# Peptides against a protein of PDB entry 3QIS: the designs that were tried, part 251

Target 1, 334 residues: chain A of PDB entry 3QIS
Amino acid sequence: PSLELSRREFVFENVKFRQLQKEKFQISNNGQVPCHFSFIPKLNDSQYCKPWLRAEPFEGYLEPNETVDISLDVYVSKDSVTILNSGEDKIEDILVLHLDRGKDYFLTISGNYLPSCFGTSLEALCRMKRPIREVPVTKLIDLEEDSFLEKEKSLLQMVPLDEGASERPLQVPKEIWLLVDHLFKYACHQEDLFQTPGMQEELQQIIDCLDTSIPETIPGSNHSVAEALLIFLEALPEPVICYELYQRCLDSAYDPRICRQVISQLPRCHRNVFRYLMAFLRELLKFSEYNSVNANMIATLFTSLLLRPPPNLMARQTPSDRQRAIQFLLGFLL

## One batch from the design tools (peptide; made by RFdiffusion4, then SolubleMPNN)

Design b2_p24_2_s2 (from b2_p24_2, 12 letters changed)
Fold by OpenDDE base, seed 1:
Structure b2_p24_2_s2 (fold): chain B 334 residues (1-334), chain A 24 residues (1-24)
Amino acid sequence: as target 1 above (334 residues)
Amino acid sequence: MPSFQELHDAIFKQMVEIAPFLAE
């Protein structure tokens, strides 16, 4: 069997968080026999591609002189955004298109990723006084490393040394403040807030806006701005409630005094973000007659975002654990 | 607990330091 490929080199320029890019190519059976093709893992890989890449179809049959279009889809989800922001991973891959009883065909994937404030740590964002796209990638790496060290110092209750007034971190990420400021100003009376989904195009505009500027006004509907806040919280490499405190939150869920003590042990930025968000959500609850927001809905929605189980416990989360996690947040909304 | 407004205004001061146009 033999295949002809219309293209073997693919360049994905300016790849962004949650922005789907597609490149298509054709495979034709120029042989005289039917053939089966499949994308196969490289010798040491478990998958035929990186998590941000997909081929569609990834396998198929071709009759003699048949042609099929294959789509190469690049999509950076929350699962890939952090490692791409840090430059630990890149928009580079090699796909192996295997032909049964034939030869392998290599496809080269390349491109560039544009960093996002989405998927960046709270610590790094608190230090980042400029839009992320204005920060050199080398400095992003340094900020992440320094932010890890700051987190550890904060957990140890080490008093920050007198960092000069110019180097003081933000109390919360500017992106969170911008999203919350917009929602507070314009969305307190928005019907079905956090219940109606945003528009994908508006979400992309909001992400791009926060990545490239400090806007006076966030573009899009209140629903899109609300969903952008949810996406931001979901994309955090570490949730607002650090993984280390997850079990203690569950164990304390019915003791409001212990719950407050657990939150006091969060790193400074995480603790500030948690308190700020809980204060905002309590403010929204005052407008429940207008926005249809209630404490149970909010607690249920934000629990999965703010109080994520550690990756090793994800598969073991019981309905009881979920209820405890919800109860923990309810103690800060009521 | 501090009010939302108190927390929001405290952060707004830092926002104005980095983006003065937010106070206009």
Scores: peptide ipSAE 0.690, ipTM 0.972, DockQ to the pose 0.897
Fold by OpenDDE base, seed 5:
Parts: C-alpha cells; structure tokens; sequence
Structure b2_p24_2_s2 (fold): chain B 334 residues (1-334), chain A 24 residues (1-24)
C-alpha cells in the first residue's frame, strides 16, 4: 500500500490559549489495494501527538484512488497552557502516519506560542506589573523560578518582602483585579450572573486584552467577563487554595475557626486572592434579588476552581469530599 | 474581615502605580 499526501509541513503561527487553529491536508490511496492508515506514537511516546494537537480522523480505510481530508487541530487548553507559557513545551511536533503493511509518513508541525496570563502562577502574576506579552520570555522563566522560591519562603517564614516600592509584588494579580473591578461596577445587577455562559469570541477578546494591555474597560458582556474569571481560576497551575491544604480544608469544613486558620497558612498571594474573591462574592450575594446568585450556587461553582483535589486524588474524590469542599467555601460566603 | 471595598481600594492604589490612567 502507498499514500500520497498533499502536504507534510504545517506551521501554526501565533498560537494562543483557547484559540483553535486548523490546518487541512489530503491523503490519497495511489496504490492498487485498500489501505488502513493511523497516526501512531513515536518509539518513546505514549501518544501520537502532544496534548495541544489532534488529528481528525485519527485512523481510517482508503479504497484505491480514494481521498480523505485530515484536519490538524491545534488547541491550547488549561492542560497545556502552563508548560507553553514557561517555554518548557513549544509548538513543535512530529506526527507519524502509519500504513498497515506500508510505510511511515512523517508530518512536521511547527509554530510559535504567544504567552497568556491564563495558566501563569499567582506568584508570577503578582510580580508581573506589565501585560504578559510585554514581558520577555526569558524573564517569564525567571519570574516562575522566583515565584516558586517566594511561595516556599512565604509558607515557611511569612518574611515581609522588604523590597523597594517598585519591586514589591502586587497583593493580587492585576488580571484578577481588572476582572473583579468590571464585575463589581457593571455586573452586580446582571441577571443569571455566573449561570449564563459567555460568548467564545468575547472570551478570546478578553484573554487577548488581559494578555496585551491594562484596559480601562474589559470588552464583552458581563457573562463573558464572569466566565473569563472562572477560566482564569481554572487555568491556574496551582489553585487559589494550594494542593497541600486541600485535605485540611475538607477536615475543617464544619469548623469556621479552623477554616480561617487553614486559609492563614496559604502563601501570601494565594491568601490575598482567596480573601479578595470571597469578599467580592459576598458583595454579589447582597444583590441576589437582581443577579439570581445564591451562596449554594456560588459555593458549588467556585469550589471546583478554588479547592481542587491534588492530581493524585482527583480520580478518588467522593461525593462526601465534594460536599465538605462546598461547606468549606460556604463558611466564607455566609 | 475587611469589606470588599477596602480590599478593592487597597489593590487599586497598586494598580494606579502601574497604570496611572486608571485614576483619570
């Protein structure tokens, strides 16, 4: 069996978080026998492609002289954004298109990624006083390394950063403040806030706006701005409540005094973000007659974002653990 | 606990330091 491929080299320019890019090519059976094709892992890989890449169809049969279109889809989700932001991974891959009893065909994937404040650590973002697209990639790496060291120091000693006013980190990421400021100004009376989804085009505009500027006003509907806050919290490499405190939050869920003590042990930036978000959500609850927001809905929604189980426990989360996690947040909303 | 407004205004001071136009 043999195939003809219309193209073997693919370039994905300016890949962004949550922005789907597609490139298509054709494969044709130029042989005299039916062939089965599939994308296969390379010798040392568990998957045929990196997590941000997909081929569709993945496999198929071609009769003699049959042609099929294959789509190569590049999509950076929350699962790939952090490693791309740090430059640990890149928009580069090699796909192996295998023919049963035939040859392997290699496809080269290349491109560039544009960093996002989405999927960047709270520690790095608190140090980042400019839009992420204005920060050199080398400095992003340094900020992540320094942020890790700051987190560890904050956990151990709560050492006040005696840094000059110019070097002092933000109390919370500017992106969180901008999202919350917009929601507080314009969305307190928004019906179905956090219940109605945003528009995908507006979400992309909001992400691009936060990555490239400090806006006076965030573009898009209140629903899109609200969903952008949820996406931001979901994309954090470590949740607002650090993984190390997860079990202690569950164990304390029915004791408001212990809950406050657990939160006091968060790294400075995480603790500030948690307190700020809880204060904001309590403010939104005062407008429940207008925005249809209630404490149970908010606690349920934000629990999965703020109080995520550690990756090793995620598959084992019981309904009881979820209820305790919700109860933990309820103690800060009421 | 501090009010939302107190926390928001405290962070706004830092935002104005990095983006002065937010105070205009």
Amino acid sequence: as target 1 above (334 residues)
Amino acid sequence: MPSFQELHDAIFKQMVEIAPFLAE
Scores: peptide ipSAE 0.706, ipTM 0.973, DockQ to the pose 0.869
Fold by OpenDDE base, seed 2:
Structure b2_p24_2_s2 (fold): chain B 334 residues (1-334), chain A 24 residues (1-24)
Amino acid sequence: as target 1 above (334 residues)
Amino acid sequence: MPSFQELHDAIFKQMVEIAPFLAE
């Protein structure tokens, strides 16, 4: 069997978080026998491609002189955004198109990723006084390394070094403040807030706006701004309530005094974000007659974002654990 | 617990330090 490929080199320029890019090519059976093609893993790989890449179709049959279009789809989800932001991974891959009883055909994938404040740590964002696209990649690496060390010091209750007033971190990420400021100003009376989905185009505009600027006003509907806050919280590499405190939150869920003590043990940035978001959500609940927001809906929605199980426990979360997690958050909304 | 307004205004001071146009 033999294949002809219309293209073997693919370049994905300016790849962004949640923005789908597609490149297409054709494969043709120029042989005289039917052939089966498939994308196969390289030696020592479990997958035929990196998590941000897919081929569609990834396998198929071709009759003699048949041609099929293959789409190469690049999509950076919450699962790939953090490793791409840090430069640990890159928009580089090699695909192996295998022909049964035939040859292997190599496809080269290349490109560049544009960093996002989505999928960046709270610690790094609190140090980041400029939009992420204005920060050199080398400085992003330094900020993540420094953020890890500062998280560990904060957990150990080490007294913050009296860093000069110019080097002091933000109390919360500027991106969270901008989203919450917009929602507080314009969305308190918005019917079905956090219940109506945003528009995908508006979500992309909001992400690009926060990655590239400090806007006076966030573009898009109140629903899109509200969903952007949810996406931001979901994309965090570590949730607002650190994984180390997850079990203690569940164990304390019915004791409001212990719940407050657990939150007091969060790293400074995480603790500030938690308190700020809980204060904002309590403010929205005062407008429940206008926005249809209630404490049970908000607790259910935000618990999955703020109080995620550690990766090793995600597959084992019981209905009892979910109810305890919701009850923990309710104690800060009521 | 501090009010939302108190927390929001405290962060707004830091926002104005990095983006003075937010106070205009």
Scores: peptide ipSAE 0.698, ipTM 0.973, DockQ to the pose 0.888
Fold by OpenDDE base, seed 3:
Structure b2_p24_2_s2 (fold): chain B 334 residues (1-334), chain A 24 residues (1-24)
Amino acid sequence: as target 1 above (334 residues)
Amino acid sequence: MPSFQELHDAIFKQMVEIAPFLAE
C-alpha cells in the first residue's frame, strides 16, 4: 500500500491559550489495494501527539483512489498552558502516519506559542509588573525559577531577605486585581453572576487584554469577566491553596481556628490571593438580593478551583472529601 | 479580617506604582 500526502509540514503561528487553530491536508490512496492508516506513537511516546495537538480523523480506511481530509487541530487547554508558558514544551511535534503493512509517513509540526498570564504561577505573576507579552522569555524562566525558590523559603518560614523596594513582589497578581476590581465596580448587582456563562469571543478578548496590557477597563460582559476569573484560577499550575496543605484543609474543615492557621502557612502570594478573594466573595454576598449569589453556591464553585486535590489524589477524591473542602471554604465566606 | 476595601486599596497603591494612569 502507498499514500500520497498533499502536505507534510505544518506551521502554527502565534498559538494562544484556548484559541483553536486548524491546518488541513489530504491523503490519497495511490495504490491498487485498500489500506488502513493510523497515527501511531513514536518509540518512546505513549500518545501519537502532544496534548495540545490532535488529528481528525486519527485513523481510517482508504479504498484505491480514495482521498480523505485530515484536520490537525492545535488547542492549548489548562492542561498544556503551564508547560508552554515555561518553555518546557514548544509548538513542535512529529506525527507518524502509519500505513498497515506499508510505510510510515512523517509530518512535521512547528510554530510558536505566545505566553499567557493564565497558567502562570502566582509567585511569578506577583513579580511580573508588566504584561506577560512584554516580558522577555528568558526573564519568564528566571521569574519561574525565582518563584519556586521564594515559595520554598516562604513554606520554610525563612526570614524574607530585605529585597530592595523596586524588586518587591505585588501582594497579588495584577491580573487578579484587575478582574476583581472590575467585578467589584460593575458586577455586584449583576443578576446570576458566576451562574451565567461568558461569551467565548469576550473571554478571548479578556485573556488577550490581560496578556498584552494593563487595561483601565476589562472588555466584555460581567459574566465574561467573572468566567475569566474562574478560568484563571483553574489554569493556575499550583492552586491558590497549595497542594501541600490540601489534606490539612480537609482535616480542619470544621474548626475555624485551625482553618485560619492552615491558611497562615500558605506562601505569601497564595495567602494574599486567598484572603483577597475571600474578602471579595464576602462583599458579593452582601448583594445576594441583586446578584443571586449565595454562600453555598460560591463555596461549591470556588472549592474546586481554590482547593483541588494533588494529582496523585485526584482519582481518590471521595464525596466526604468534597464536602469537607466545601465546609473549609464556607468558614471564610460566613 | 481586613475588609475587602482595605485589601483592595492596599493593592491599588502597588498598581498605581506600575500603572500610574489607574489613579486618573
Scores: peptide ipSAE 0.691, ipTM 0.972, DockQ to the pose 0.869

Design b2_p24_2_s3 (from b2_p24_2, 7 letters changed)
Fold by OpenDDE base, seed 2:
Structure b2_p24_2_s3 (fold): chain B 334 residues (1-334), chain A 24 residues (1-24)
Amino acid sequence: as target 1 above (334 residues)
Amino acid sequence: EPSFEEIHNEIFEQMAEIAPSLKE
């Protein structure tokens, strides 16, 4: 069996978080026999491609003189955004198109990723006084390394960093402040806030806006701005409540005094973001007659975003653990 | 606990230092 490929080199320019890019090519059976094709893992790989790449179809049969279109889809989800933001991974891969009893055909994937404030740590974002697209990639790496070291120091030393006024981290990321400022100004009376989904085009505009500017007004509907805040919190490499405190939050969920003590042990940026978001959500609850927002809905929605099980706890949250996590958050909303 | 407006306005001072256009 033999195949002809219309293209073997693919370049994905300006790959962004949550923006699907597609490149297509054709494979043709120029042989005299039916053939089966599949994308196969390289030596020592578990998957035929990196998590941000897929082929569709990834396998199939071709009769003699048959042609099929294959789509190469590049999509950066929350699962790949952090490693691409840090430059630990890149938009580079090699695909092996295997032909049963035939040859291997190599496809080269290349391109560039544009960093996002989505999937960047709270610690790094508190040090970023400019849009992430204005920050050199080398400085993003340094900011993530320094942020890890400062998180560790903040957990070990309750010493207020009396850092000089010019080098002081932001109290919260500017991106969170911008989203919350917009929602407070324009969305307090929005019916079905956090219940109606945003528009995908508006979500992309909001992400691009926060990555490239510090706007006076965020573009899009109140629903899109509200969903952008949820996506931001979901994409965090570490949740607003750090993994180290997860079990203590569950254990304290029915004691409001212990809950406040657990939150006081968060790193400064995480603690500030938590208190700021809880204050904002309590403010939205005052407008429940207009926005249809209630404490149980908000606690159920935000608990999965703010309080996640550590990755090493492969255990699915029990219904009891989920109820404790919701009860923990309710103690800050009521 | 402080009100949302108190916390939000305290943070706004830092935002207005990094982006003076937010004061206009």
Scores: peptide ipSAE 0.633, ipTM 0.965, DockQ to the pose 0.893
Fold by OpenDDE base, seed 3:
Structure b2_p24_2_s3 (fold): chain B 334 residues (1-334), chain A 24 residues (1-24)
Amino acid sequence: as target 1 above (334 residues)
Amino acid sequence: EPSFEEIHNEIFEQMAEIAPSLKE
């Protein structure tokens, strides 16, 4: 069996978080026998492609002189955004198109990723006084490394933060402040806030706005701004409540004094963001007659975002663990 | 606990230092 491929090199320029890009190519069976094609893993890979890439179809049959269009879809989700922001991964891959009893055909995927404040750590964002697209990639790497080291020092209760001449971090990321400022000013009376989905085009404009500027006003509807806050919190590599404190939050869920002590042990930026968001959500609850927001709904929604189980425990979360997690958050909303 | 407005305004001082346009 043999195939003819219309193209073997693909370039995905300016790949962004949550923006789908597509490239298409054609495969033709120029042989005299039917062939089965499939994308196969390279040696030592578990998957035929990186998590941000997909081929459609990824397998199929071709009769003699048959031709099929294959779509290569590039989409950076929350699962790939962090490793692309850090430069640990890149928009580069090699696909192996295999023919049963035939040859392998190699496809080269290349391109560039544009960093996002979505999927960047709270620690790095607290050190980032400029929009992420204005920060040199080398400095992003340094900010993430420094942020990891400062998180570890904070958790270990080691040496008082030498108020050394390092630029004082922001109390909270500017991106969170901008989202919350908008919601506080314009969305407190918004009917069905956090219940109505945003528009995908508006969400993209909000992401691009936060990545490229410090706007006076966020574009889009209050629903899109509210959903952008949820997406931001979901995309965090480390949740607002650090994984190390997850079990202690569950164990303390019915003791409001212990809950506050657990939160006091968060890294400074995480603790500030948590207290800020809880204060904001308590403010929104004062307007429940207008925005239809109640404490149980907010606790249920934000618990999955703020108090995520560690990756090793995700598959083991019980209904009791979920209820304790909700109860923990309720103790800060009431 | 401080009010939302107290926390929000305290943070605004830092935001207005990095982005003076937020004061206008």
Scores: peptide ipSAE 0.629, ipTM 0.965, DockQ to the pose 0.894
Fold by OpenDDE base, seed 1:
Structure b2_p24_2_s3 (fold): chain B 334 residues (1-334), chain A 24 residues (1-24)
Amino acid sequence: as target 1 above (334 residues)
Amino acid sequence: EPSFEEIHNEIFEQMAEIAPSLKE
């Protein structure tokens, strides 16, 4: 069997977080026998492509002179955003289109990724006084490395050395402050806040706005701004409550005094963000008659974002662990 | 615990240093 491919080289320019890009090509059976095609892993790979890439269809059958369209979909999720922001991964891959009893056809995927404040560490963002798109990629790497070291020092309660007044980190990421400022100003009376989904186009505009500017006003509906805050928290490489404290939060969930002691042990940036968000959410709860927001809804929603189980425990999370995690957060909302 | 407004305004001082347009 043999295939003809309309294209073998694909360039995905300006790939962004949560922005789907699609490139299509045709494969044609120019043989006289039916053929089965599939995308196959390379010799050392478990998957036929990187996590941000997908082929659709990834397999199929072609009669003689049949043609099928294949879509190559590039989508940077929360699971790929951090490694692309750091430059550890890149928009480069090679797909192997295998033909049963035939040849392998190689497809070259290339492109560029545009860094996002989404999927960047809280520590790096606290040092980032400019939009991420204004920061050289080399400096993003240095900021992540320095941020990791500062997180560890903060966990160890090492007294910050006298950082010169110009190098003082932000108390919270500017992106969180901007989202919360907008919600506080415009969304406290928004009916069904955090219950109504945002619009995908507005979410992309909000992400692009936060990546490229420090806006006076965030574009989009209050629902889109609210969902953007949720997406931001979900995309964090380390959740607002760091993985190291996860079990201690569950163990303390019914003792409000111990809960506060556990939070006091968070890295400075994480602790500030946690306290800021809890203060904001308590403020929103005062407007419950207008926004339909209640403590149980908020605790349930934000627990999965703020208090993520570490990857090694995700598969073992019991309903009891989820209830303890919710109870832990409720102790800061009430 | 400090009010939301107290914390938010404390952080605003830093935001207004990095982006003076936020003061307008």
Scores: peptide ipSAE 0.630, ipTM 0.965, DockQ to the pose 0.901
Fold by OpenDDE base, seed 5:
Structure b2_p24_2_s3 (fold): chain B 334 residues (1-334), chain A 24 residues (1-24)
Amino acid sequence: as target 1 above (334 residues)
Amino acid sequence: EPSFEEIHNEIFEQMAEIAPSLKE
């Protein structure tokens, strides 16, 4: 069997978080026999492609002189954004299009990724006084390494944050403050706040705005700004409540004093963000007659974002564990 | 616990230091 490929090199320029890019090519059976094609893993890989790449279709049959269109889809989700922001991964891959009893055809994927404040750690963002697109990639790596070291120092209670000659970190990320400031000013009376989805185009504009500027006003509807806050919290590499405290939050869920003690053990930036968000959400609850926001809805929504199970426990989360997690958060909303 | 406005305004001092346009 033999295939002809219309293209073998693909370049994805300016790849961004949550922005789908597509490139298409044709494969044609120029042989005299039917053929089966499939994308196959390389010798050391478990998957035929990186997590941010997909081929559609990834397999199929071609009769003699048949042609099929294949789409190469590049999409950076919450699962790939952190490793692309750090430069640990890049928009580079090689796809192996295998022909049964035939040849392998190599496709080269290349491009560039544009870093996002979405999927960046709270510790790194608290040190980032400029939009992420203005920060040199080398400095992003240093900020992530320093972030890890501060988290460890904070957990170990060993070093008072040396108020020394390094620029004082922000109390909370500027991106969280900007989102919350907008919602507080303009969305307290918004009907169905956090219940109505935002517009995908507006969400992309909000992400691009926060990545490139410190705006006086965030673009888009209140629903899109509210959803952008949810996406931001979901995309955090470490949730606002660190994975290490997850079980202790569940165990304390019915004791408000122990819950506050658990929160006091968070790293400084995580603790500040948690207290800030809880204060904001309590403020929104005063406007429940206008915004239809209630404590049970908010607790149910934000629990999955703020109090995520560690990856090793995610498959084992019981309905009881979820209810305890909700109850833990309710103790800060009421 | 401090009010939302108290916490938000305390953080605003830092935001207005890094972005003076937020004071306008």
Scores: peptide ipSAE 0.633, ipTM 0.965, DockQ to the pose 0.895

